# Ledger of designs, part 304: peptides against a protein of PDB entry 9GMZ

Target 1, 343 residues: chain A of PDB entry 9GMZ
Amino acid sequence: TGFPLELLTRPATERLAYFENYTVAHPRLKEVYEILMRTIAEPAGASFIFVYGASGVGKTTLRLRVEQKLTELALPKLESDRARVPVVGIEAIAPESRYFNWKEYYTRALITLEEPLIDHKFDYGVRGISRDNFGKINVESKVVAPALRRALENALIHRHPDVFFVDEAQHFGKVASGYKLQDQLDCLKSLANMTGILHCLLGTYELLTFRNLSGQLSRRSVDIHFRRYCADSPEDVQAFKSVLLTFQQHLPLAETPNLVDHWEYFYERTLGCIGTLKDWLKRVLSDALDREATTITLKDLQKRALSVAQCQKMFKEIQEGERQLSETEADVQNLRSALGLGA

## One batch from the design tools (peptide; made by RFdiffusion4, then SolubleMPNN)

Design b2_p29_1_s1 (from b2_p29_1, 21 letters changed)
Fold by OpenDDE base, seed 4:
Structure b2_p29_1_s1 (fold): chain B 343 residues (1-343), chain A 29 residues (1-29)
Amino acid sequence: as target 1 above (343 residues)
Amino acid sequence: SAARRRQEELRREIQNLRAALEDAKAAAA
């Protein structure tokens, strides 16, 4: 089953929006989604979930799908519990300064917690936080970070989300010193402990450095590796080809493009990252729609591909992350062997 | 499509996990 054929008569904006909103349920996404949903349902005393993987592997897509699903499942309860927010998701911003902007983080988290449909006026207990007639939070410039933290703690307690998502969480690690990174970990740990809300940090392999700085977080965290598809695995290659086949069927064009025959080129320029693939195809689709083209060609693909230099840089970052994980797995195996638990 | 079917399967699985969690919370109370 491909795209709805009626889209061919619709504006380019609707055709593009269809593809943007389309998600291929590929094996790695399914696996990570199942683990993440199970962990959110049964955290077993965990306060943190770390989801790490290559840039463009599809972590944001995973988050959005989990958020959507948690919202859908909460709908029957939200009718009776008007104060509840089922899920909160924010993206961490790379600090412009050497310091993480906690004030901005807390403000964004508060703004995201206020869904327009929540009729229940919550008093945050902090002067200079107000809600407009549209349900939007306004935070006055005079409100200090400690007050915003207390407001967020109170809001999280009152709204009781199943999980608090932080996407691009590797940006917490972009601080000038290891000391400041520890302070950030302690702040997040304190927020999770004070609220009782499960935090899920999604990020690149740089998140491993952040994760490893706190042995205390290790005891209360679940780690989820969102792997890319690897060309050395026949199963992964077949899965990647299947994703290409699915995408070609869901490009809202008059003629179905042959993406599968170019699978090696797609792999070369995405490194097995499905998010990178989707974003590439979105750019190419946009160009095709602007030209009123019936299909996309290899030349259209080449025009919007990542450069070889970009791919080489991304691949080095992936290899370093995969290496660090392999070393950790070896250390666990060595520990098990030393304990007499066997391999 | 296989993708939609997988999404629907995941939807059912999550509903079951949430029901089980609610039952477990009710049994622990």
Scores: peptide ipSAE 0.000, ipTM 0.249, DockQ to the pose 0.032
Fold by OpenDDE base, seed 2:
Parts: C-alpha cells; structure tokens; sequence
Structure b2_p29_1_s1 (fold): chain B 343 residues (1-343), chain A 29 residues (1-29)
C-alpha cells in the first residue's frame, strides 16, 4: 500500500510530514526491534543493553519505535499507576571538554522524566529543583552533580521505567583517558544498580570501546549489533531494493519515481544505512515539493547526495567497527579451540 | 487498483490546474 492519495491535494508541509513520520519496516530493523523488545521484557539480570551500528543505520528510529511500543503496552497500567513513566529516552551530548558533563546529563534526564502531563508531583528532596506553573522542571545553576544524581536516582525509582535509553552513547567515550572512561562506565553501572532500571545505550561502533573496557559489564550486558545492509550479500541487496521500493511507494508525489533502478547509486551514497537513505530522500522530497515537481529525477537525487569524500570517511569508520567485531568473534573461536571445545 | 486510478485522476487534475494557471498567467501578461 502506498501513501494516502489525498496527500497530493494537501499542502507541501503535510506531504513532507507524512514522509518524515513514515517508517519502513526492513529486516534488520525488525530483527533488532524484536531482540531489543525481548531483552527489555526479560533482561535476565542484565543491567545494560548495548545497541551499536553505523551512523545513519536507523538507531534513533529503533529507539522511537520501542518507546512507542512500550508506551502502548503500559497505557492500561498507567491509569492505575499515575506516577509511572513507561520509558525514558535522552541523547548524550558530546563533551566540549575532556570531561563528560554529568550535570547536564542528569538535568536532561530529570527534565525528560517530568513531562508536563505527569499529574503526580514528585519531590526530589533537592534544594534548587523546582517546577514552574506548567509543571516543567527548573534546575538552579547552584545545584551540584551529586545532588542531581540523587534526584535522578529517586525519580527513576519512583517513575520505574521499563528501560532508560541513552542515544549517541559513544559520547561518554569522548574522554581523554581510559581511566576516565572506566569511571564513566562505573558511574552508569552504579546508576543502573541503585535504581534497578535497565539502561540501553545506543551508539556508533565507538561504543565498542566501552564494551571492551569492562569484562564485568560484559556479564551484565546484552549486545545488539544493528548491521547495515552489505552489497556482497544477495539477501541484503534484495532487502535494500525492497526498502527503495517501499520508499518509492510512500513518496507523496503525483508520479512514482523509479528508485529501484538506481539502487547501486543509492547504496554507494548510503553504504546500506537506511536512516541515511531516508534523510537523503527527505531532502530531495522537500526540494521537489518546493518546486511543485510531479516526481523525483536522478538529477534531484544527485543535488542532495552525500559527497564521495563523506561516504569514504563514513565507510572507513564502518570498516573499523566491523573489523573489531570480527576480531572479537575470531578471538572467541580461537579461545574455544584452545580450550578444546571445537569451533 | 482503485488507488492507482485515483492517483492518475489526481495527477490529471493537478496537470490541468497547472496548465490553467499557466494559461491564466500568459493571458494576464
């Protein structure tokens, strides 16, 4: 089924909004979604879930879909437990300094936990945290990071989300020394342990550095690799073509563009990352709507494509991440062989 | 499909409206 045809008579803003809000169900997204939902439901003593993959693979889309589903599943219980928040999601910010800004992190987490629609006013027991007349949290500049941490711990315990999402979690790793990186992990581990809340860290392959630093975290973490589509796999190529076909059907244009015939060019400029593909098509759709165009041409695509230099940089980052994972798999096989367990 | 027919109808209607707008602009020039 394509887009609602009535959109062709609607304003460009509504047509664009339709495409922005549209999510293609594709095999890798579905697989990771199912694993993530299962792990959230049955963490089996895990305190962390690591979801790693290429930039633009669709991690934010995954998070949003899980948040929506967890909210939907919690709705019947939220009527009886007005204090509960089903899910919390924040984005980790890259530190401007060699130190991660925990004060900002805790403040953002607190603000996200206290959506204006929550009737139950929670007292954080921390001076300098207040609510405005609209229910929005205000944190005074004088409030120190340890006090904000205690407030967040109390809020997480009281709101009891099924999971705490941290997007762009590789930003915790943007610290100058390995010791400080371990301290950040220990801080997160302590927060998860003190609150009993499962943490899901979503990030690029730089998140693997976090995973590798703590052999103890490995026992209490579940790893989910959100893979891109690979051109060397016939199945992945077919899945990528199917995604292009679906996007082609969901572009609210008078003439359906033939995206599938250009699949190699789409692959070259997205590296098999569906988020990158969606963002590209969104830009091209916006331009087409602004021109009142009936369709999208190859020339329109070329105008908004990532440069070859950008793609080469992204590809190197992907290859390094995929290499690190492959080495880990080989190390496990070598360890098994050395232990006499067979391959 | 009924959806494809409606898409073709809407496409024709949009094309006709654009042609009429171009003709109106040409007549006003």
Amino acid sequence: as target 1 above (343 residues)
Amino acid sequence: SAARRRQEELRREIQNLRAALEDAKAAAA
Scores: peptide ipSAE 0.000, ipTM 0.213, DockQ to the pose 0.006
Fold by OpenDDE base, seed 3:
Structure b2_p29_1_s1 (fold): chain B 343 residues (1-343), chain A 29 residues (1-29)
Amino acid sequence: as target 1 above (343 residues)
Amino acid sequence: SAARRRQEELRREIQNLRAALEDAKAAAA
């Protein structure tokens, strides 16, 4: 099954939008999706889910698919409960200073929870939080972080999302001191406990450092490793080639490009990260459509590839994250051995 | 982003379904 052939007669904008909206259901995405959906359905007393993996592995695609599914599952209940939001998701921002901006975080979370499409206006009980004529939340500059936190707690309780997503959550860890990092973790823990809302933090391997600093969060957290495809695994190579074949079939071009024959080059410039691959193909497709090209060539791919220097940097970050996980697995085995549980 | 557009699309679908249900409830009353 390929793209709808009628797209070839459509504007370049529609053709590009089709590919942008298309998602390959690759094995790692499916596995992580099933684990995440199960964990959201049955948290078993967990307050946090940590989803970590390489930049460009596809975490945003995972989040989007889970948000879609949770929304679909909630539709029958949303008929009776107009106040409910099935899922909420924000992106954490890198702090401009050595300190995480909690005021901005709470403001962004409130704005996301209280989008104009929700008919039921909620009174936050906080002066300086209002809605405009379009229902958009406005937060006055005078509103302090503790008041915004209380407003967010009330909004989360009122809207009762099945999960609160925080993308790029490694940005919580980008603070000047370990003590402040612990205080941030305790702040998030308190927010989850006060609201009863499950939090899912998605991020890079830097999220592991953040997770490991709180022994108390470890007891109330579920970890999900979103792995890249590895070239040393024949199964992973076959899965990666299958993804290339699927993308090849879903590029809305008159002539199907041969991506699979270039799999090594695609692997070299994506490190087995499907999000990076999709973004690359999107850029190349955009260029091809702008030129009214019938297909994509290797030369077109090369023009939009990540540089070798970028790939080397990304690979070092991946190797460090994979190493930390391997060491953690070894530590678990050492702990089991020390407890007399055997290997 | 595509993710944000799709989130808006899903919210529109939710709103349309809520409206359709309200209309159905109003027609059954």
Scores: peptide ipSAE 0.000, ipTM 0.269, DockQ to the pose 0.012
Fold by OpenDDE base, seed 5:
Structure b2_p29_1_s1 (fold): chain B 343 residues (1-343), chain A 29 residues (1-29)
Amino acid sequence: as target 1 above (343 residues)
Amino acid sequence: SAARRRQEELRREIQNLRAALEDAKAAAA
């Protein structure tokens, strides 16, 4: 089924919003979604989930779909437990300084956890945290990071989310010293342990450096690799073509563009990353709608494509991440072989 | 950011789902 045909008579803003909000189901997204949902339901003593993969693979889309599903599943229980928040998700911000801003992190987490519509307003016992007339949390500048942490710990305990999501979590790793990174991991570990809330960190392959630095987190973490589609796999190529076919059916244009015939060009400029593909098509759709165009041409695609230099940089980052994972897999196989466990 | 807009849309969708669930329960009572 394609887009609703009524969109062709709607403003360009509504047509663009439809495509922005549309999520293509694809094999890797479904696989990672199922693993993540099972792990959240049955963490088996894990305190952390690491979801890593290429930039633009679709991690934010995965997070949002899991947040939706956890909310839907919690709705029957939320009637009896009005204090509960089923899930909380934040995006980690790249520090402006070489130091992660914990005050901002805790503030964002509190603001996200304390939705205006939660009937049960808790007093966190922290002077300078208030709610405005709209029920939105306001944090005064005088509130220090340790007080915000205590407020967040109390909020997480009282709201009891099934998972706490941190998107772009590789930004924790941008600290100039390994010691400061360990301290950050210990802070997150302490927060998870004190609250009993499962943390899911989503990020690029830079998250592997963060994961590997904490030998203590490895024992209490589940790893989920969100793989891109690879051109050397016929199955992955077919899945990528199927995604293109679905996107062309869901572009709200009068004439359905033939994206599938250009699959190699799409692959070259996305590296098999579906989020990168969606963002590219969104830019191209926006341009087409602004021109009142009936379809998308190859020229329109070329105008909004990532440069070859950008793709080469992204590909090097992917290859390094995939290499590190392959080495880890080989180490596991070598360990199994050395233990007399068959390969 | 697009992420904030999506989070706000998701919140609205969650609100609409909660309202629809309340309406469906009120209609089933």
Scores: peptide ipSAE 0.000, ipTM 0.274, DockQ to the pose 0.013

Design b2_p29_1_s2 (from b2_p29_1, 19 letters changed)
Fold by OpenDDE base, seed 2:
Structure b2_p29_1_s2 (fold): chain B 343 residues (1-343), chain A 29 residues (1-29)
Amino acid sequence: as target 1 above (343 residues)
Amino acid sequence: SAAEERQRRLAEEIRNLRAALADLEAAAA
């Protein structure tokens, strides 16, 4: 079924909001969603989940859908346990310096955990953390990172989320040295261990650096590769075309655009990343609505497409990530062969 | 036709992008 036809009589803002809120259930998203939900339900002693993939593959969409589902599943329990937060999700910020800003990280995490609508207010036992009249947490600038960490540990224990999401988690790796990277990872491990809260780090292929640094992580982490669609796979091409078909049906325009006929152009300018595709179509839809257009044209698409230079940069980053994964798989196969276990 | 011209431009753009990506693949190999 396409978009609700009544949207054609609604303001452009409502039509755009419909498309923004619409999520295509494509095969890769569904697969990763199912794996992630199962892993959160049964972590089997894992303290970390790593979800890595290309920029624009749809990791944020995945997170938001899992957060929604975990919230829905927790609703019956939240009636009895008003202190509980079912899920916490934050976005890691790129460091302004060679050091990750843990103070900012802890502050943002605390603010996210302490939703103003939570009736059961927790005392952090830390001076300089207060709540306003609306229940919003305020952290004074004088509060130091170790105190904020203790406050976050206490808050996580008290609120007991099923998972703590960190989006753009590659920003933890943006440090000056491998030693500092290990320290960041150890800090996260300590937080997960002290709180007993499962952490899910979502990010680009730069997260593979965390995987490679610690053989001990492999025993306490689950890895989930959120793959893009690849043009060399007939199944992936068909899935990508199906996504285009779904999007064209859900663009709230008077005339359904034929996106599928332009699938190669869409693939070239998105590299099989559905998030990139959605963002592109959102921009094009916004332009079309502003012009009161009945449909989207190829010219409209071209005006908002990523440049060749942007695609080349994105492709290089993808190839490096896919290469690192392939090398790891080859190393495992070589090890198995050397051990006589077969390929 | 305007449609044929649009398709021709699309085909040219795809070819140019594919060439640029192929060059990138060759440089990464």
Scores: peptide ipSAE 0.019, ipTM 0.319, DockQ to the pose 0.016
Fold by OpenDDE base, seed 1:
Structure b2_p29_1_s2 (fold): chain B 343 residues (1-343), chain A 29 residues (1-29)
Amino acid sequence: as target 1 above (343 residues)
Amino acid sequence: SAAEERQRRLAEEIRNLRAALADLEAAAA
């Protein structure tokens, strides 16, 4: 079944919003969703979950769907425990300086956790943290990072989310030296240990470099690889074509565009990343709606496609990440062989 | 308990997603 036909009589803004809110439940997304939901339900002493994959593979979509589902599942309990927040999710910001801004991170986390409408407001015991007349958290500029950390720890303990999501978590690794990177890991580990809250870090393959610096985190971490679709796999090609078929059925246009016939061009310009594909189609749909067009043409697609140079850059980053994972698998096999364990 | 009910619902959702994945894989074959 395609989009609701009633959308064809609705404003362009509603048509675009429909497509923006639509999520294709593709095989890789479902697989990672199942693993992530299971791990959150039964962490088995894990303090961290690492979700890594190519830029534009769909990690943010995964996070948002898990946040939605955890909220829905918690609703019956939230009726009796009004202090609880079921899930918290933030995006890590790339530092403007050579150093990760922990003060900003703690502030953003605290603001996100302490929703204005949350019941059972408590005092953090930190001077310069207050709520405004609208219930929004205000943090004075004089409040130092250690005080904000204590406030966040207390808030996390009190609200007890099932998981704390950090999207774009590779930004923790944007430091000038390996020593500084270890300090970032120790800070995150300490926060997880002090609060007892499971942390899920989502990021690009750069997150692997960050993860591998701490042998202690490795023992308490679950890894989830969110793979792209690969053109060398017939199954992946069929899955990618099925995604294109679904998207063409859910574009709220009078005439269904034929996206599937152009699957190779879509693959060339997305590298098998469904998030990149969706963002491309959103731009093209927006242009088509602005022109009151009945359909999308190949020329419309070409106008909003990523350049060959952009695709080449993204592909190099993907290849490096996939190479690092393959080397790690080989190292495990070598270790097993050296231990006298069968490969 | 509310925790047990959450686990049950999560397990059911995982099963449903797995079934839907299998259907997609079968349809793509």
Scores: peptide ipSAE 0.012, ipTM 0.357, DockQ to the pose 0.020
Fold by OpenDDE base, seed 5:
Structure b2_p29_1_s2 (fold): chain B 343 residues (1-343), chain A 29 residues (1-29)
Amino acid sequence: as target 1 above (343 residues)
Amino acid sequence: SAAEERQRRLAEEIRNLRAALADLEAAAA
């Protein structure tokens, strides 16, 4: 099934919004989604979930879909428990300084957790945290980070989400010293322990460094690798082609573009990352809509493609992450073999 | 309300994902 044909008569903004909101369900996304949903339902004493993969693999899409599903599943219970929030998701901001801004993190988390439409307004008991006339949280500049943390702890306990998502969590790792990174891990661990709320950190392979720094977190964490599609796997190539086929059917243009015939070029410039592919197609679609074009051409694609230099940089980062994981898997196999456990 | 609109968008996105998953399952068969 393609896009709704009625979109062809709609404004360019609506046509673009349709494609932006459209999600291709691809095998890797489905797999990671199922593992993540199962882990959230049955954390088995885990306090953390780490979801790591290449930049542009689709982690934000995964998060949003899980948030949607958890909200859907909670709806019948939310009628009776109006204080509950089923899920909280925030994006970690890249620090402008070498230091992670915890004050900003806590503020964003509180604002996200305390939606204006929640009937049961919680009083945080913190001076300088107020609600405006619309029920939106306002945090005064005078409120210190420890007070915001306490407010967030109380809010998380009161709202009792099934999971707390932090997207782009590799930004926690950008701290100049290993010691400061450990302090950040301990802070997150303390927040999870004090609230009893499962935390899910989504990010790039830089999260592996963060994960490996805390041997105590590793025992209470579940790891989920969100893999890209690899050109050396016939199954992955077929899945990637199927994604291209689906996207070409869901581009709201008068003539269906032939994306599948250019699959090698798409792979070259996305490295098998579906989020990168979608973002590329969004840019190309926007340009096509601005020109009132009937279709997308190879020239249109080339105009908005990532440069070879960008792809080479991204590929090196992917290879390093995949290597680290492969070494870990080999170590596990070697340990099993040494223990007389079959591989 | 803005929350109802967000829920509506969310429901539509979920529906689109389910449809896309069904299409992938059908293409893999």
Scores: peptide ipSAE 0.017, ipTM 0.452, DockQ to the pose 0.015; fails the geometry check
Fold by OpenDDE base, seed 3:
Structure b2_p29_1_s2 (fold): chain B 343 residues (1-343), chain A 29 residues (1-29)
Amino acid sequence: as target 1 above (343 residues)
Amino acid sequence: SAAEERQRRLAEEIRNLRAALADLEAAAA
């Protein structure tokens, strides 16, 4: 079944919103979703989940779907426990300065956790943190980072989310000269340990650096690799073509475009990353709707494609990440063989 | 056409994957 045909009589804004909100269920997304949901339900003493993969693989879509499902599952309990927040998700921002701004991080986390619609207000025990007339958290400029941390710890304990998501978590690795990435990880570990809240860090392959820096993280972390589709795998190529078929059926245009016949071009310019594909199609759809076009052509696709230079850069970053993972897997196999556990 | 048959098969596979996702979501409830 394609898009609702009634959309063809609707404004361009509504047609675009339909496509933006549409999520293709694809094998890699399903697999990672199932692993992540299971791990959140049964963390088995883990304090961290690392979800890493290529930029544009679909990590934000994964997070959104997990947040929706956790909220749905919590609804019956939220009627009796109005203080509880089922899930909290923030995006880490790249610091403008050479130093990660913990004060800003804690402030954003508090603002996100303390939604205006929460009926139960509690005292943070910190002067300069209040709610405005709309119930939104206000943090005075005089409040220092250690006080904001204590407020966040208290809020996380009180609201008790099933998981705390941090998207674009590779930005924690942007440390000034002289500071160790280890210190940032130790701060995050301390927050997870003090609150008892499971943290899920989503990011690029740069998150692998976090895994390798601390032997203590390895004992308390679960790793989830969100893989792209690879052109050297017939199954992955078929899955990628299936995604293209689904997207062409869900583009709210009068004439269904043939995306599948151009699968190689789509693969070349997305590197098998479904998020990159969706964003590309969204841009092209927006242009088509603005022109009141009946369909999308190859020329329309070419106008909004990533450049070859951008794709080459992204591909090098992917290859380096995939190489590091393959080496790690080989090291595990070598260790198991050396221990006599067999391959 | 052979292209239409391939599209039909692919659409059936997608439908089956969606059904399997819905069943997994229902089984986890």
Scores: peptide ipSAE 0.019, ipTM 0.470, DockQ to the pose 0.020

